# Peptides against a protein of PDB entry 3HTU: the designs that were tried, part 50

Target 1, 75 residues: chain A of PDB entry 3HTU
Amino acid sequence: RRPEEWGKLIYQWVSRSGQNNSVFTLYELTNGEDTEDEEFHGLDEATLLRALQALQQEHKAEIITVSDGRGVKFF

## One batch from the design tools (peptide; made by RFdiffusion4, then SolubleMPNN)

Design b2_p19_7_s3 (from b2_p19_7, 10 letters changed)
Fold by OpenDDE base, seed 3:
Structure b2_p19_7_s3 (fold): chain B 75 residues (1-75), chain A 19 residues (1-19)
Amino acid sequence: as target 1 above (75 residues)
Amino acid sequence: SEEEKLKKLKKEIEEKAKE
Protein backbone atom coordinates (compact mmCIF):
# COMPACT_ATOMS: atom_id res chain seq x y z
CA ARG B 1 0.00 0.00 0.00
CA ARG B 2 1.05 3.56 -0.65
CA PRO B 3 1.30 6.04 2.21
CA GLU B 4 -1.86 7.76 0.99
CA GLU B 5 -3.73 4.47 1.11
CA TRP B 6 -2.59 3.82 4.66
CA GLY B 7 -3.60 7.34 5.58
CA LYS B 8 -7.07 6.69 4.23
CA LEU B 9 -7.45 3.54 6.32
CA ILE B 10 -6.25 5.31 9.44
CA TYR B 11 -8.55 8.27 8.95
CA GLN B 12 -11.50 5.99 8.29
CA TRP B 13 -10.86 4.29 11.62
CA VAL B 14 -10.61 7.62 13.42
CA SER B 15 -13.87 8.86 11.95
CA ARG B 16 -15.78 5.65 12.62
CA SER B 17 -14.38 4.44 15.94
CA GLY B 18 -16.22 6.96 18.05
CA GLN B 19 -13.05 7.99 19.84
CA ASN B 20 -13.60 10.80 22.31
CA ASN B 21 -10.04 12.07 21.82
CA SER B 22 -8.59 13.12 18.50
CA VAL B 23 -4.99 13.20 19.74
CA PHE B 24 -2.83 10.08 19.67
CA THR B 25 0.77 9.07 20.15
CA LEU B 26 2.17 7.22 17.15
CA TYR B 27 2.50 4.16 19.36
CA GLU B 28 -1.21 4.16 20.20
CA LEU B 29 -2.15 4.10 16.52
CA THR B 30 -0.02 1.12 15.52
CA ASN B 31 0.53 -0.74 18.78
CA GLY B 32 -2.42 0.19 20.94
CA GLU B 33 -5.22 -2.10 22.04
CA ASP B 34 -7.83 0.00 20.27
CA THR B 35 -6.38 -0.73 16.83
CA GLU B 36 -5.51 -4.42 17.24
CA ASP B 37 -8.10 -5.42 14.65
CA GLU B 38 -7.13 -2.75 12.13
CA GLU B 39 -5.04 -3.42 9.04
CA PHE B 40 -2.60 -0.70 10.01
CA HIS B 41 -1.81 -2.25 13.38
CA GLY B 42 1.86 -3.06 13.52
CA LEU B 43 2.72 -0.63 10.73
CA ASP B 44 6.30 0.60 10.95
CA GLU B 45 6.78 4.15 12.17
CA ALA B 46 8.43 5.36 8.98
CA THR B 47 5.48 4.31 6.85
CA LEU B 48 3.05 5.61 9.45
CA LEU B 49 4.67 9.03 9.35
CA ARG B 50 4.39 9.14 5.57
CA ALA B 51 0.74 8.16 5.83
CA LEU B 52 0.07 10.89 8.37
CA GLN B 53 1.95 13.39 6.26
CA ALA B 54 -0.40 12.55 3.40
CA LEU B 55 -3.35 13.30 5.66
CA GLN B 56 -1.62 16.45 6.80
CA GLN B 57 -1.50 17.66 3.21
CA GLU B 58 -5.26 17.23 3.12
CA HIS B 59 -5.61 19.20 6.35
CA LYS B 60 -7.04 16.13 8.09
CA ALA B 61 -4.22 15.75 10.58
CA GLU B 62 -1.32 17.53 12.22
CA ILE B 63 1.81 15.73 13.33
CA ILE B 64 2.96 16.96 16.72
CA THR B 65 6.50 16.62 17.98
CA VAL B 66 7.63 16.94 21.59
CA SER B 67 10.80 16.14 23.50
CA ASP B 68 10.12 12.42 23.91
CA GLY B 69 8.38 11.57 20.67
CA ARG B 70 5.62 12.32 18.20
CA GLY B 71 1.87 12.17 18.00
CA VAL B 72 -0.93 13.33 15.78
CA LYS B 73 -4.08 15.39 16.04
CA PHE B 74 -6.91 14.52 13.69
CA PHE B 75 -9.44 16.98 12.31
CA SER A 1 8.30 2.04 33.09
CA GLU A 2 7.66 2.24 29.37
CA GLU A 3 3.94 2.55 30.03
CA GLU A 4 4.53 5.54 32.26
CA LYS A 5 6.76 7.10 29.63
CA LEU A 6 4.04 6.68 27.01
CA LYS A 7 1.47 8.25 29.32
CA LYS A 8 3.78 11.19 29.89
CA LEU A 9 4.36 11.51 26.16
CA LYS A 10 0.61 11.53 25.53
CA LYS A 11 0.12 14.32 28.04
CA GLU A 12 2.88 16.38 26.46
CA ILE A 13 1.32 15.94 23.03
CA GLU A 14 -2.12 16.87 24.33
CA GLU A 15 -0.77 20.01 25.93
CA LYS A 16 1.06 21.05 22.79
CA ALA A 17 -2.04 20.34 20.72
CA LYS A 18 -3.85 23.01 22.73
CA GLU A 19 -1.43 25.68 21.55
Scores: peptide ipSAE 0.611, ipTM 0.896, DockQ to the pose 0.852
Fold by OpenDDE base, seed 2:
Structure b2_p19_7_s3 (fold): chain B 75 residues (1-75), chain A 19 residues (1-19)
Amino acid sequence: as target 1 above (75 residues)
Amino acid sequence: SEEEKLKKLKKEIEEKAKE
């Protein structure tokens, strides 16, 4: 799959799931318990970042960088 | 622990997301 295709799958999950918070660490998205049944679970971080960057271009996500790592906020 | 580090990271991200 291309990064934008992964982004679509990730955003579909965010949109359809009953998540109380739309903010995630990158680790939570691919290794967390909440996404164990999703196709993107286990996705390498490099590909994940590219997928999120594609969503960011569409104004559907914002990649957040702090001192100890990165996360994302979905819109 | 690594879990504690991830929890701290999440908190920092959440705070920055409010801006």
Scores: peptide ipSAE 0.615, ipTM 0.897, DockQ to the pose 0.870
Fold by OpenDDE base, seed 1:
Structure b2_p19_7_s3 (fold): chain B 75 residues (1-75), chain A 19 residues (1-19)
Amino acid sequence: as target 1 above (75 residues)
Amino acid sequence: SEEEKLKKLKKEIEEKAKE
């Protein structure tokens, strides 16, 4: 899958899973318990980042960088 | 622990997301 395809899958999960929060660490998305049954679980961080960057271009997400790592806010 | 680090990271991200 291309990064934008992964982005689509991730965004679909965010919008349809009934999640209460729209902010995640990158680790939560690919290694968290909430995504264990998702196709993108276990996705490497590099590919994940590219997927999120694709969503960011569509204004569907914002990658957040702090001193100890990165996360994402979905819109 | 790694778990605590992740919790701290999440908190920082949440705070920044509010801006």
Scores: peptide ipSAE 0.612, ipTM 0.896, DockQ to the pose 0.874
Fold by OpenDDE base, seed 4:
Structure b2_p19_7_s3 (fold): chain B 75 residues (1-75), chain A 19 residues (1-19)
Amino acid sequence: as target 1 above (75 residues)
Amino acid sequence: SEEEKLKKLKKEIEEKAKE
């Protein structure tokens, strides 16, 4: 899958899962309990980042970087 | 622990997201 395709899957989950949190660490998205049944669970962080960058270009997400790592805010 | 690190990271991200 291309990064854009992964981004689509991720955003679909965010939009349909009913999750009340719009902010995630990258680890939560690919290794968290809430995404265990999603196709993107286990996705490598590098590919995840590219997927999120694609969403960011569409103003659907914002990648947040702090001292100890990265996360994302979905819109 | 790794769990604590992730929890701290999440809080930092949440705070920055408010900006």
Scores: peptide ipSAE 0.615, ipTM 0.897, DockQ to the pose 0.876

Design b2_p19_7_s4 (from b2_p19_7, 11 letters changed)
Fold by OpenDDE base, seed 5:
Structure b2_p19_7_s4 (fold): chain B 75 residues (1-75), chain A 19 residues (1-19)
Amino acid sequence: as target 1 above (75 residues)
Amino acid sequence: SEEEKLKELQKKIEEKAKE
């Protein structure tokens, strides 16, 4: 899958689970309990980041970077 | 605001760090 395709799957999960406007760490998106049954669970962080960047271009997410970590807010 | 977003993320990061 391309990053854009992963982004679509991720955002579909966010929307279907009613978690829009929520903040996630990159880790919990791919390694958390809430996404264990999702296709993107276990996705490498590098590909995840590219997927989120694609969503960011569509104004569906905003990647947040701080000195001690990174996360994303979905809209 | 961006500040609020950073606070939200920081909180989650800290919470996960406790685990």
Scores: peptide ipSAE 0.142, ipTM 0.689, DockQ to the pose 0.073
Fold by OpenDDE base, seed 1:
Structure b2_p19_7_s4 (fold): chain B 75 residues (1-75), chain A 19 residues (1-19)
Amino acid sequence: as target 1 above (75 residues)
Amino acid sequence: SEEEKLKELQKKIEEKAKE
């Protein structure tokens, strides 16, 4: 899958599970309990980041960077 | 623990998201 395809899957989960406006660490998305049954669980961080960047271009997400990590807010 | 680390980071990210 291409990054944008992963982004689509991730956003579908966000929307269907009512996670819009929620903030996640990158780790939570791919390693958290909430996504254990999702296809993107276990996805490498590099690919995840590219997927989120694709969503960001569509104004569906905002990648947040802090001094000691990164996260994402979905819209 | 890893969980606590994640919670701390989550808190920071959430605060950042509010700005």
Scores: peptide ipSAE 0.114, ipTM 0.675, DockQ to the pose 0.900
Fold by OpenDDE base, seed 4:
Formats: structure tokens, C-alpha cells, sequence
Structure b2_p19_7_s4 (fold): chain B 75 residues (1-75), chain A 19 residues (1-19)
């Protein structure tokens, strides 16, 4: 899958599960309990980041960086 | 623990997201 396709799957999960306006660490998205049954569970961070960047271009997400890590806010 | 570290990070991210 292309990053854009991963982004689509991720955002579909966000929307269907009612997670809009929620904030996640990158780890939570791919390694957390809430996404264990999702296709993107276990996705490598590099691909995840590209997927989220695609969503960010569509104004569906905002990647947040702090001194000790990164996360994402979905809209 | 790793879980506690993640929770701490999550809190920081959430705080920044509200700025």
C-alpha cells in the first residue's frame, strides 16, 4: 500500500470509531490495544509518518512534535 | 515502565494540542 492508502485506512478507523478530535502517540496507533484488529497495526513508523503527512495535507490530521516524541491529532 | 512513559508523552502531546 502507498502512504496515502494507509492514511485512508487510518482515517476511516478514526471516523468509524468516533476518535475524531483525539490525540494519539504514533506508538498508540500502530502498537496500541485499540488498533489491534486494524490492518495498520504493526505498521512501521516511517510509513505511518508518511501516511499521516498525507492526511495533514488534507487537513484531516496534525502531526505534533515534542522534545521526547511525536503524536497526531485527528480532525 | 514503558506504559508510564507513553502516558507521560501522551499528556505532553495533549497539552500542546490545546495550545
Amino acid sequence: as target 1 above (75 residues)
Amino acid sequence: SEEEKLKELQKKIEEKAKE
Scores: peptide ipSAE 0.118, ipTM 0.673, DockQ to the pose 0.890
Fold by OpenDDE base, seed 3:
Structure b2_p19_7_s4 (fold): chain B 75 residues (1-75), chain A 19 residues (1-19)
Amino acid sequence: as target 1 above (75 residues)
Amino acid sequence: SEEEKLKELQKKIEEKAKE
């Protein structure tokens, strides 16, 4: 799958689960309990980041970077 | 623990998101 395709799957989960306007760490998205049944669970961080960047380009997400890690806010 | 680290990171991200 291309990053854009992963982004679509991720955002579909966000929308269907009613978690728009929520903030996640990148780890939570791919390793958290809430996404254990999703196809993107276990996705490598590098690919995840590219997927989120695709969503960010569509104004559906905002990647947040801090000294100790990264997260994302979905809209 | 990893969980504690995650919580701390989450806190920092949430604070950043409020800016």
Scores: peptide ipSAE 0.189, ipTM 0.721, DockQ to the pose 0.913

Design b2_p19_8_s1 (from b2_p19_8, 10 letters changed)
Fold by OpenDDE base, seed 5:
Structure b2_p19_8_s1 (fold): chain B 75 residues (1-75), chain A 19 residues (1-19)
Amino acid sequence: as target 1 above (75 residues)
Amino acid sequence: SEKEKLKELLEKAKKKAAE
């Protein structure tokens, strides 16, 4: 899958599970309990970041960077 | 600011994940 395809799957989960306007660490999205049954669970962080960047271009997400990590807010 | 609020939420999430 291409990054934008992963982004689509991720955002579909966000929308269907009612996680809009929620904030996640990158780790939570791919390793957390809430996404254990999703296809993107276990996705490498590099590919995840590219997927989220694609969503960010569509104004569906905002990547958050702090001194010791990154996260994302979905809209 | 919005950025500060987002950072705060992220930090809270990180703490929760670490529990």
Scores: peptide ipSAE 0.117, ipTM 0.662, DockQ to the pose 0.102
Fold by OpenDDE base, seed 1:
Structure b2_p19_8_s1 (fold): chain B 75 residues (1-75), chain A 19 residues (1-19)
Amino acid sequence: as target 1 above (75 residues)
Amino acid sequence: SEKEKLKELLEKAKKKAAE
């Protein structure tokens, strides 16, 4: 899958599970309990980041980078 | 946990960026 395709799957989960306006660490999205049954569970962080960047271009997410780590807020 | 701490930091950062 292309990053954009992964982004679509991720956002579909966000929307259907009611996680809009929620903040996640990148680790939580691919390794957390909430996404254990999702296709993107276990996705490598590099590909995940590209997927989230695609969503950010569509104003569906905002990647947050701080000195202590990175996360994402979904809209 | 470190995970929770990071989430809190991210939330604070988001709030700061919005100001």
Scores: peptide ipSAE 0.110, ipTM 0.647, DockQ to the pose 0.403
Fold by OpenDDE base, seed 2:
Structure b2_p19_8_s1 (fold): chain B 75 residues (1-75), chain A 19 residues (1-19)
Amino acid sequence: as target 1 above (75 residues)
Amino acid sequence: SEKEKLKELLEKAKKKAAE
């Protein structure tokens, strides 16, 4: 799958599960309990980041970077 | 946990950026 395709799957989960306006660490998104049944569970962080960047271009997410790590807010 | 601490930091950072 292309990063944009992964982004689509991720955002579909966000929308259907009511996680809009929620903040996740990158680890939670691919390794957390909430996404265990999703196709993107276990996705490598590099690919995840590219997927989220695609969503960010569509104004559906914002990647947040702090000194201690990175996360994402979905809209 | 370290995971929760990171999430808190991210949320605080987002709130700061929104001000």
Scores: peptide ipSAE 0.116, ipTM 0.652, DockQ to the pose 0.395
Fold by OpenDDE base, seed 4:
Structure b2_p19_8_s1 (fold): chain B 75 residues (1-75), chain A 19 residues (1-19)
Amino acid sequence: as target 1 above (75 residues)
Amino acid sequence: SEKEKLKELLEKAKKKAAE
């Protein structure tokens, strides 16, 4: 799958699970309990980041980078 | 936890970016 396709799957989960306006660490999205049953669970962080960047371009997410790590807020 | 700490830092950063 392309990053954009992963982004679509991720956002579909966000919408269906009512996670809009929620903040996640990148680790939570791919390794957390809440996404264990999702296709994107276990996705490598590099690909995840690209997927989120695609969503960011669509104004559906905002990637937050701090010295201690990275996260994302979904809209 | 590290998870909570990071989320707090992210929220803090988000708030600052909104100022």
Scores: peptide ipSAE 0.113, ipTM 0.651, DockQ to the pose 0.395

Design b2_p19_8_s2 (from b2_p19_8, 9 letters changed)
Fold by OpenDDE base, seed 5:
Structure b2_p19_8_s2 (fold): chain B 75 residues (1-75), chain A 19 residues (1-19)
Amino acid sequence: as target 1 above (75 residues)
Amino acid sequence: SEKEKLEKLKKLAEEKAKE
């Protein structure tokens, strides 16, 4: 799958689970309990980041960088 | 703030990963 396709799957989960406007760490998205049954669970961080960047271009997400790590806010 | 929330979540996630 292309990063854009992964982004679609991720955002579908966010939307369907009613977690819009929520903030996640990258780790939570691919390693968290809430996404264990999702296709993107276990996705490598590099690909995840590209997927989120695709969503960011669509104004569906905002990647947040802190002093020690990164996260994302979904809209 | 969103930044503070993320930092808290990261800490929580790290703790869970250590289990």
Scores: peptide ipSAE 0.080, ipTM 0.654, DockQ to the pose 0.154
Fold by OpenDDE base, seed 1:
Structure b2_p19_8_s2 (fold): chain B 75 residues (1-75), chain A 19 residues (1-19)
Amino acid sequence: as target 1 above (75 residues)
Amino acid sequence: SEKEKLEKLKKLAEEKAKE
């Protein structure tokens, strides 16, 4: 899958899950309990970041990068 | 700061999820 395709799957999960928590660390998205049954669980960080960057270009997400970690907010 | 922004957003999300 291309990064854009991964981004679509991730955003679909965010939208369909109905979860109130729309802010995640990169770790939570691919290693968290909430995504254990999702296709993108276990996705490598590099590919995940590219997927999120694609979503960011579409104004569907905002990546937050700090010195001690990264997170993402979905819209 | 971005760090503060992330922490605030996470806290807000966690609190909202508990409700």
Scores: peptide ipSAE 0.071, ipTM 0.629, DockQ to the pose 0.092
Fold by OpenDDE base, seed 3:
Structure b2_p19_8_s2 (fold): chain B 75 residues (1-75), chain A 19 residues (1-19)
Amino acid sequence: as target 1 above (75 residues)
Amino acid sequence: SEKEKLEKLKKLAEEKAKE
C-alpha cells in the first residue's frame, strides 16, 4: 500500500470509531489496544508518518512533534 | 512513559488551539 492508502484506512478508523478531534501518540496508533484489529496495526513508524502527512495535506490531521516524541491530532 | 508523552502532546495541541 502507498502512504496515502494507509492514511485513508487510518482516517476511516478515526471516523468510524468516533476519534475525531482526538490526539494520539504515533505508538498508540500502531501498537495500542484500540487498533489491534486494524490493518494498520504494527505499521512501521516511517510509513505511518508518511500516511499522516498525506492526511495533513487534506487538513484531516496535524502532526505534533515534541522533544520526546511525536503524535497526531485528527480532525 | 507513553502516558507521559501523550499528556505532553495533548498539552502542546491545546496550546496550539489557543492561537
Scores: peptide ipSAE 0.101, ipTM 0.656, DockQ to the pose 0.378
Fold by OpenDDE base, seed 2:
Structure b2_p19_8_s2 (fold): chain B 75 residues (1-75), chain A 19 residues (1-19)
Amino acid sequence: as target 1 above (75 residues)
Amino acid sequence: SEKEKLEKLKKLAEEKAKE
């Protein structure tokens, strides 16, 4: 799958599960309990980041970077 | 910890939302 396709799957989960306006660490998105049944669970961080960047371009997400890690806020 | 990181990220997100 292309990053944009992964982004679509991720955002679909966000929307369907009512997680809009929620913040996640990158680890939580792909390794957390809440996404265990999703296709993107276990996705490598590099690909995940590209997927989120695609969503960010569409104003559906905002990647948050701090000195001790990265996360994302979905809209 | 991941929990601490998440809280920091959430705090940052909230601050950004107020800008």
Scores: peptide ipSAE 0.104, ipTM 0.663, DockQ to the pose 0.381

Design b2_p19_8_s3 (from b2_p19_8, 10 letters changed)
Fold by OpenDDE base, seed 3:
Structure b2_p19_8_s3 (fold): chain B 75 residues (1-75), chain A 19 residues (1-19)
Amino acid sequence: as target 1 above (75 residues)
Amino acid sequence: MEKEKLEKLKKEAEEKAKK
């Protein structure tokens, strides 16, 4: 899959899931318990980042840099 | 990743997202 395709899958999950918050750490998306059954679980960080960047270009997400990692806010 | 580290990262991300 291309990064934008991964982004599409991730955003679909975010939109349809029962998550209360729209802010996630990158780790939660690919290693968290809530995404264990998702196709993007286990996705390498580099590809994940590119996927999120694709969503960011569409104004559907914003990548947040923090002290010791990255997060993302979905819109 | 340790739970405490994850919580710290998420908290920081949430706070920064407010700005």
Scores: peptide ipSAE 0.533, ipTM 0.876, DockQ to the pose 0.822
Fold by OpenDDE base, seed 1:
Structure b2_p19_8_s3 (fold): chain B 75 residues (1-75), chain A 19 residues (1-19)
Amino acid sequence: as target 1 above (75 residues)
Amino acid sequence: MEKEKLEKLKKEAEEKAKK
């Protein structure tokens, strides 16, 4: 899958689960308990970041840089 | 990742997203 396709799957999960406007760490999205049954669980961080960047270009997400890592807010 | 580190990271991200 291309990063854009991964982004679509991630955003669909966020929307269907009613978690829009929520903030996640990148780790939670691919390693968290809430996404264990999702296709993107276990996705490498590099690909995840590119997927989120694609969503960011569509104004569907905002990547947040903090002192010891990154997070993301979905809209 | 240890739970404590994850919680701290998420808290920082939430705080920054709020602003």
Scores: peptide ipSAE 0.530, ipTM 0.874, DockQ to the pose 0.844
Fold by OpenDDE base, seed 2:
Structure b2_p19_8_s3 (fold): chain B 75 residues (1-75), chain A 19 residues (1-19)
Amino acid sequence: as target 1 above (75 residues)
Amino acid sequence: MEKEKLEKLKKEAEEKAKK
């Protein structure tokens, strides 16, 4: 899959999962318990970042830089 | 990743996101 295709799958999950918080760390998106049944679980962080950057270009996400890693807010 | 480290990272991201 291309990064933008991964981005689509991730955004679909965010939109349907009923999450009460739209902020995630990159780690919990691919390694967290909440995404264990999703196709993007276990996705390498480099590809994940590219997927999120594609969503960011569409104004569907904002990548957040923190002291010891990165997070993302979905819109 | 350690649970404490992850929670700290998440909290920091949430605080920055709301600004």
Scores: peptide ipSAE 0.529, ipTM 0.874, DockQ to the pose 0.840
Fold by OpenDDE base, seed 5:
Structure b2_p19_8_s3 (fold): chain B 75 residues (1-75), chain A 19 residues (1-19)
Amino acid sequence: as target 1 above (75 residues)
Amino acid sequence: MEKEKLEKLKKEAEEKAKK
């Protein structure tokens, strides 16, 4: 899958679960219990970041840099 | 990842996001 395709899957999960406007760490998106049944669970962080950057270009997400990692807010 | 570390990271991201 291309990064934008992964981004689509991730955003679909966020929207379907009613979590728009929520903030996530990159870790919990791919390693958290809430996404265990999702296709993007276990996705490497580098690919995840590219997927989120694609969403960011569409104004659907904002990547946040924190002291010891990254987060993302979905819109 | 340690639970405490994840919680701290999450909180920091939330605090920064609201600004």
Scores: peptide ipSAE 0.532, ipTM 0.876, DockQ to the pose 0.884

Design b2_p19_8_s4 (from b2_p19_8, 12 letters changed)
Fold by OpenDDE base, seed 1:
Structure b2_p19_8_s4 (fold): chain B 75 residues (1-75), chain A 19 residues (1-19)
Amino acid sequence: as target 1 above (75 residues)
Amino acid sequence: SEKERLRRLLELAKKKAAE
């Protein structure tokens, strides 16, 4: 799958599960309990970041970077 | 834990951006 395709799957989960306006660490999205049954669980961080960047371009997410790590807010 | 710390930092950043 391309990053854009992963982004679509991720956002579909966000919308269906009512996680809009929620903030996640990148680790939580791919390794957390809430996404254990999702296709993107276990996705490598590099591909995840590209997927989130695609969503950001569509104004569906905002990547947050702090000194100790990164996360994402979904809209 | 490191995970919890990161979440708190991200929430702080989120709130600051909203101000």
Scores: peptide ipSAE 0.171, ipTM 0.689, DockQ to the pose 0.400
Fold by OpenDDE base, seed 4:
Structure b2_p19_8_s4 (fold): chain B 75 residues (1-75), chain A 19 residues (1-19)
Amino acid sequence: as target 1 above (75 residues)
Amino acid sequence: SEKERLRRLLELAKKKAAE
């Protein structure tokens, strides 16, 4: 899958599970309990970041960068 | 640990983003 395709799957989960306006660490998104049954669980962080960047271009997410890591807010 | 530090920093960011 391409990053934008992963982004679509991720956002579908966000919408269907009612996670809009929620904030996650990148780790929680791909390694957390809430996404254990999702196809994108276990996705490498590099691909995840590109997927989220695609969503960011569509104003569906905002990547949060801090000194030691990153997170994301979904809209 | 670095993991704990990351969590603290991101929690602060989450609170800011939630405003």
Scores: peptide ipSAE 0.160, ipTM 0.691, DockQ to the pose 0.481
Fold by OpenDDE base, seed 3:
Structure b2_p19_8_s4 (fold): chain B 75 residues (1-75), chain A 19 residues (1-19)
Amino acid sequence: as target 1 above (75 residues)
Amino acid sequence: SEKERLRRLLELAKKKAAE
């Protein structure tokens, strides 16, 4: 799958599960308990980041960057 | 640890973003 396709799957989960306006660390999104049954669980961080960047361009997410890592807020 | 530091930083970011 392309990053954009992963982004679609991720945002579908966000919308369907009512996670809009929630914030996640990148690790929580792909390794957390809430996404264990999702296809994107276990996705590598590099691909995840590209997927989230695609969503960010669509104003569906905002990537949060700190000194040692990143998180994301979904809208 | 570095992992713990990352978690703390991201938690701060989460709080800020959620406001």
Scores: peptide ipSAE 0.164, ipTM 0.695, DockQ to the pose 0.546
Fold by OpenDDE base, seed 5:
Structure b2_p19_8_s4 (fold): chain B 75 residues (1-75), chain A 19 residues (1-19)
Amino acid sequence: as target 1 above (75 residues)
Amino acid sequence: SEKERLRRLLELAKKKAAE
């Protein structure tokens, strides 16, 4: 799958699960309990970041960077 | 935990972005 395709799957989960306007760490999205049954669970962080960047270009997400790591806010 | 700390930091960033 391309990053854009992963982004689509991720955002579909966000929308269906009512997680819009929520903030996640990158780890939570691919390693968290809430996404264990999702296709993107276990996705490497590099690919995840590219997927989120694609969503960011569509104004569906905003990547947040702090000193200890990165997260994302979904809209 | 480290994860929880990161989450708190991200929440702070979220709040600041909303201002």
Scores: peptide ipSAE 0.172, ipTM 0.692, DockQ to the pose 0.434; fails the geometry check

## One batch from the design tools (peptide; made by RFdiffusion4, then SolubleMPNN)

Design b2_p20_1_s1 (from b2_p20_1, 12 letters changed)
Fold by OpenDDE base, seed 2:
Structure b2_p20_1_s1 (fold): chain B 75 residues (1-75), chain A 20 residues (1-20)
Amino acid sequence: as target 1 above (75 residues)
Amino acid sequence: MKKKIEELLEKAKKLVEEKE
């Protein structure tokens, strides 16, 4: 799958689960309990970041950078 | 590791609130 395709799957999960306007760490999205049954569970961080960047271009997400790591807010 | 994740999440949430 291309990063844009992964982004679509991730955003679909966010919408279906009512997680819009929620904040996640990158780890929570691919290793968290809430996404264990999703296809993107276990996705490598590099590919995940590219997927989130694609969503950011569509104004569906905002990547958050802090000194200790990164997170994301979905809209 | 869990504590580190929780701390990062808290910092991220605060950053978002500051921008809103």
Scores: peptide ipSAE 0.066, ipTM 0.621, DockQ to the pose 0.892
Fold by OpenDDE base, seed 3:
Structure b2_p20_1_s1 (fold): chain B 75 residues (1-75), chain A 20 residues (1-20)
Amino acid sequence: as target 1 above (75 residues)
Amino acid sequence: MKKKIEELLEKAKKLVEEKE
């Protein structure tokens, strides 16, 4: 899958689960309990970041970087 | 590890609040 395709899957989950306007760590998205049944669970961080960047281009997400890690806010 | 995640989440939330 291309990063854009992963982004679509991720955002679909966010929307369907009613978690828009929520903040996640990147780890939570791919390793968290809430996404264990999702196709993007276990996705490598590099690909995840590219997927989120694609969503950011569409103003559907905003990647936030902190000293010890990264997170994302979905809109 | 869970505490680390919680710390990251807290930092992330604060970062969002600062930018808004």
Scores: peptide ipSAE 0.066, ipTM 0.626, DockQ to the pose 0.939
Fold by OpenDDE base, seed 5:
Structure b2_p20_1_s1 (fold): chain B 75 residues (1-75), chain A 20 residues (1-20)
Amino acid sequence: as target 1 above (75 residues)
Amino acid sequence: MKKKIEELLEKAKKLVEEKE
């Protein structure tokens, strides 16, 4: 899958689960309990970041970078 | 790692609040 395709799957999950406007760490998305049944669970962080960047271009997410990690807010 | 994740969440949420 391309990053854009992963982004679509991730955002679909966010929407279906009613978690729009929620903030996640990148770790939560790929390693968290809430996404254990999702195809993107276990996705490498580099690909995840590219997927989220694609969503950011569509104004569906905002990547948050802090000194000790990264997170994302979905809209 | 769990504590680090929680701290990151808190920082991320604060950043969002500051930007809004």
Scores: peptide ipSAE 0.066, ipTM 0.622, DockQ to the pose 0.880
Fold by OpenDDE base, seed 4:
Structure b2_p20_1_s1 (fold): chain B 75 residues (1-75), chain A 20 residues (1-20)
Amino acid sequence: as target 1 above (75 residues)
Amino acid sequence: MKKKIEELLEKAKKLVEEKE
């Protein structure tokens, strides 16, 4: 899958689960309990980041970089 | 709107920091 396709899947989950306006660490998205049944669970962080960047371009997400990790806010 | 967005981002950053 292309990053954009992963982004679509991720955002679909966000939307369907009512997680809009929620904040996640990148780890939570791919390794968290809430996404265990999702296709993107276990996705490597590099690909995840590219997917989120695609969503960010669509103003559907905001990647947050802090000194000790990264997260994302979905809109 | 910019201030609101900035506030949200600040809150988001704090949340991310707390979750890590």
Scores: peptide ipSAE 0.033, ipTM 0.582, DockQ to the pose 0.134

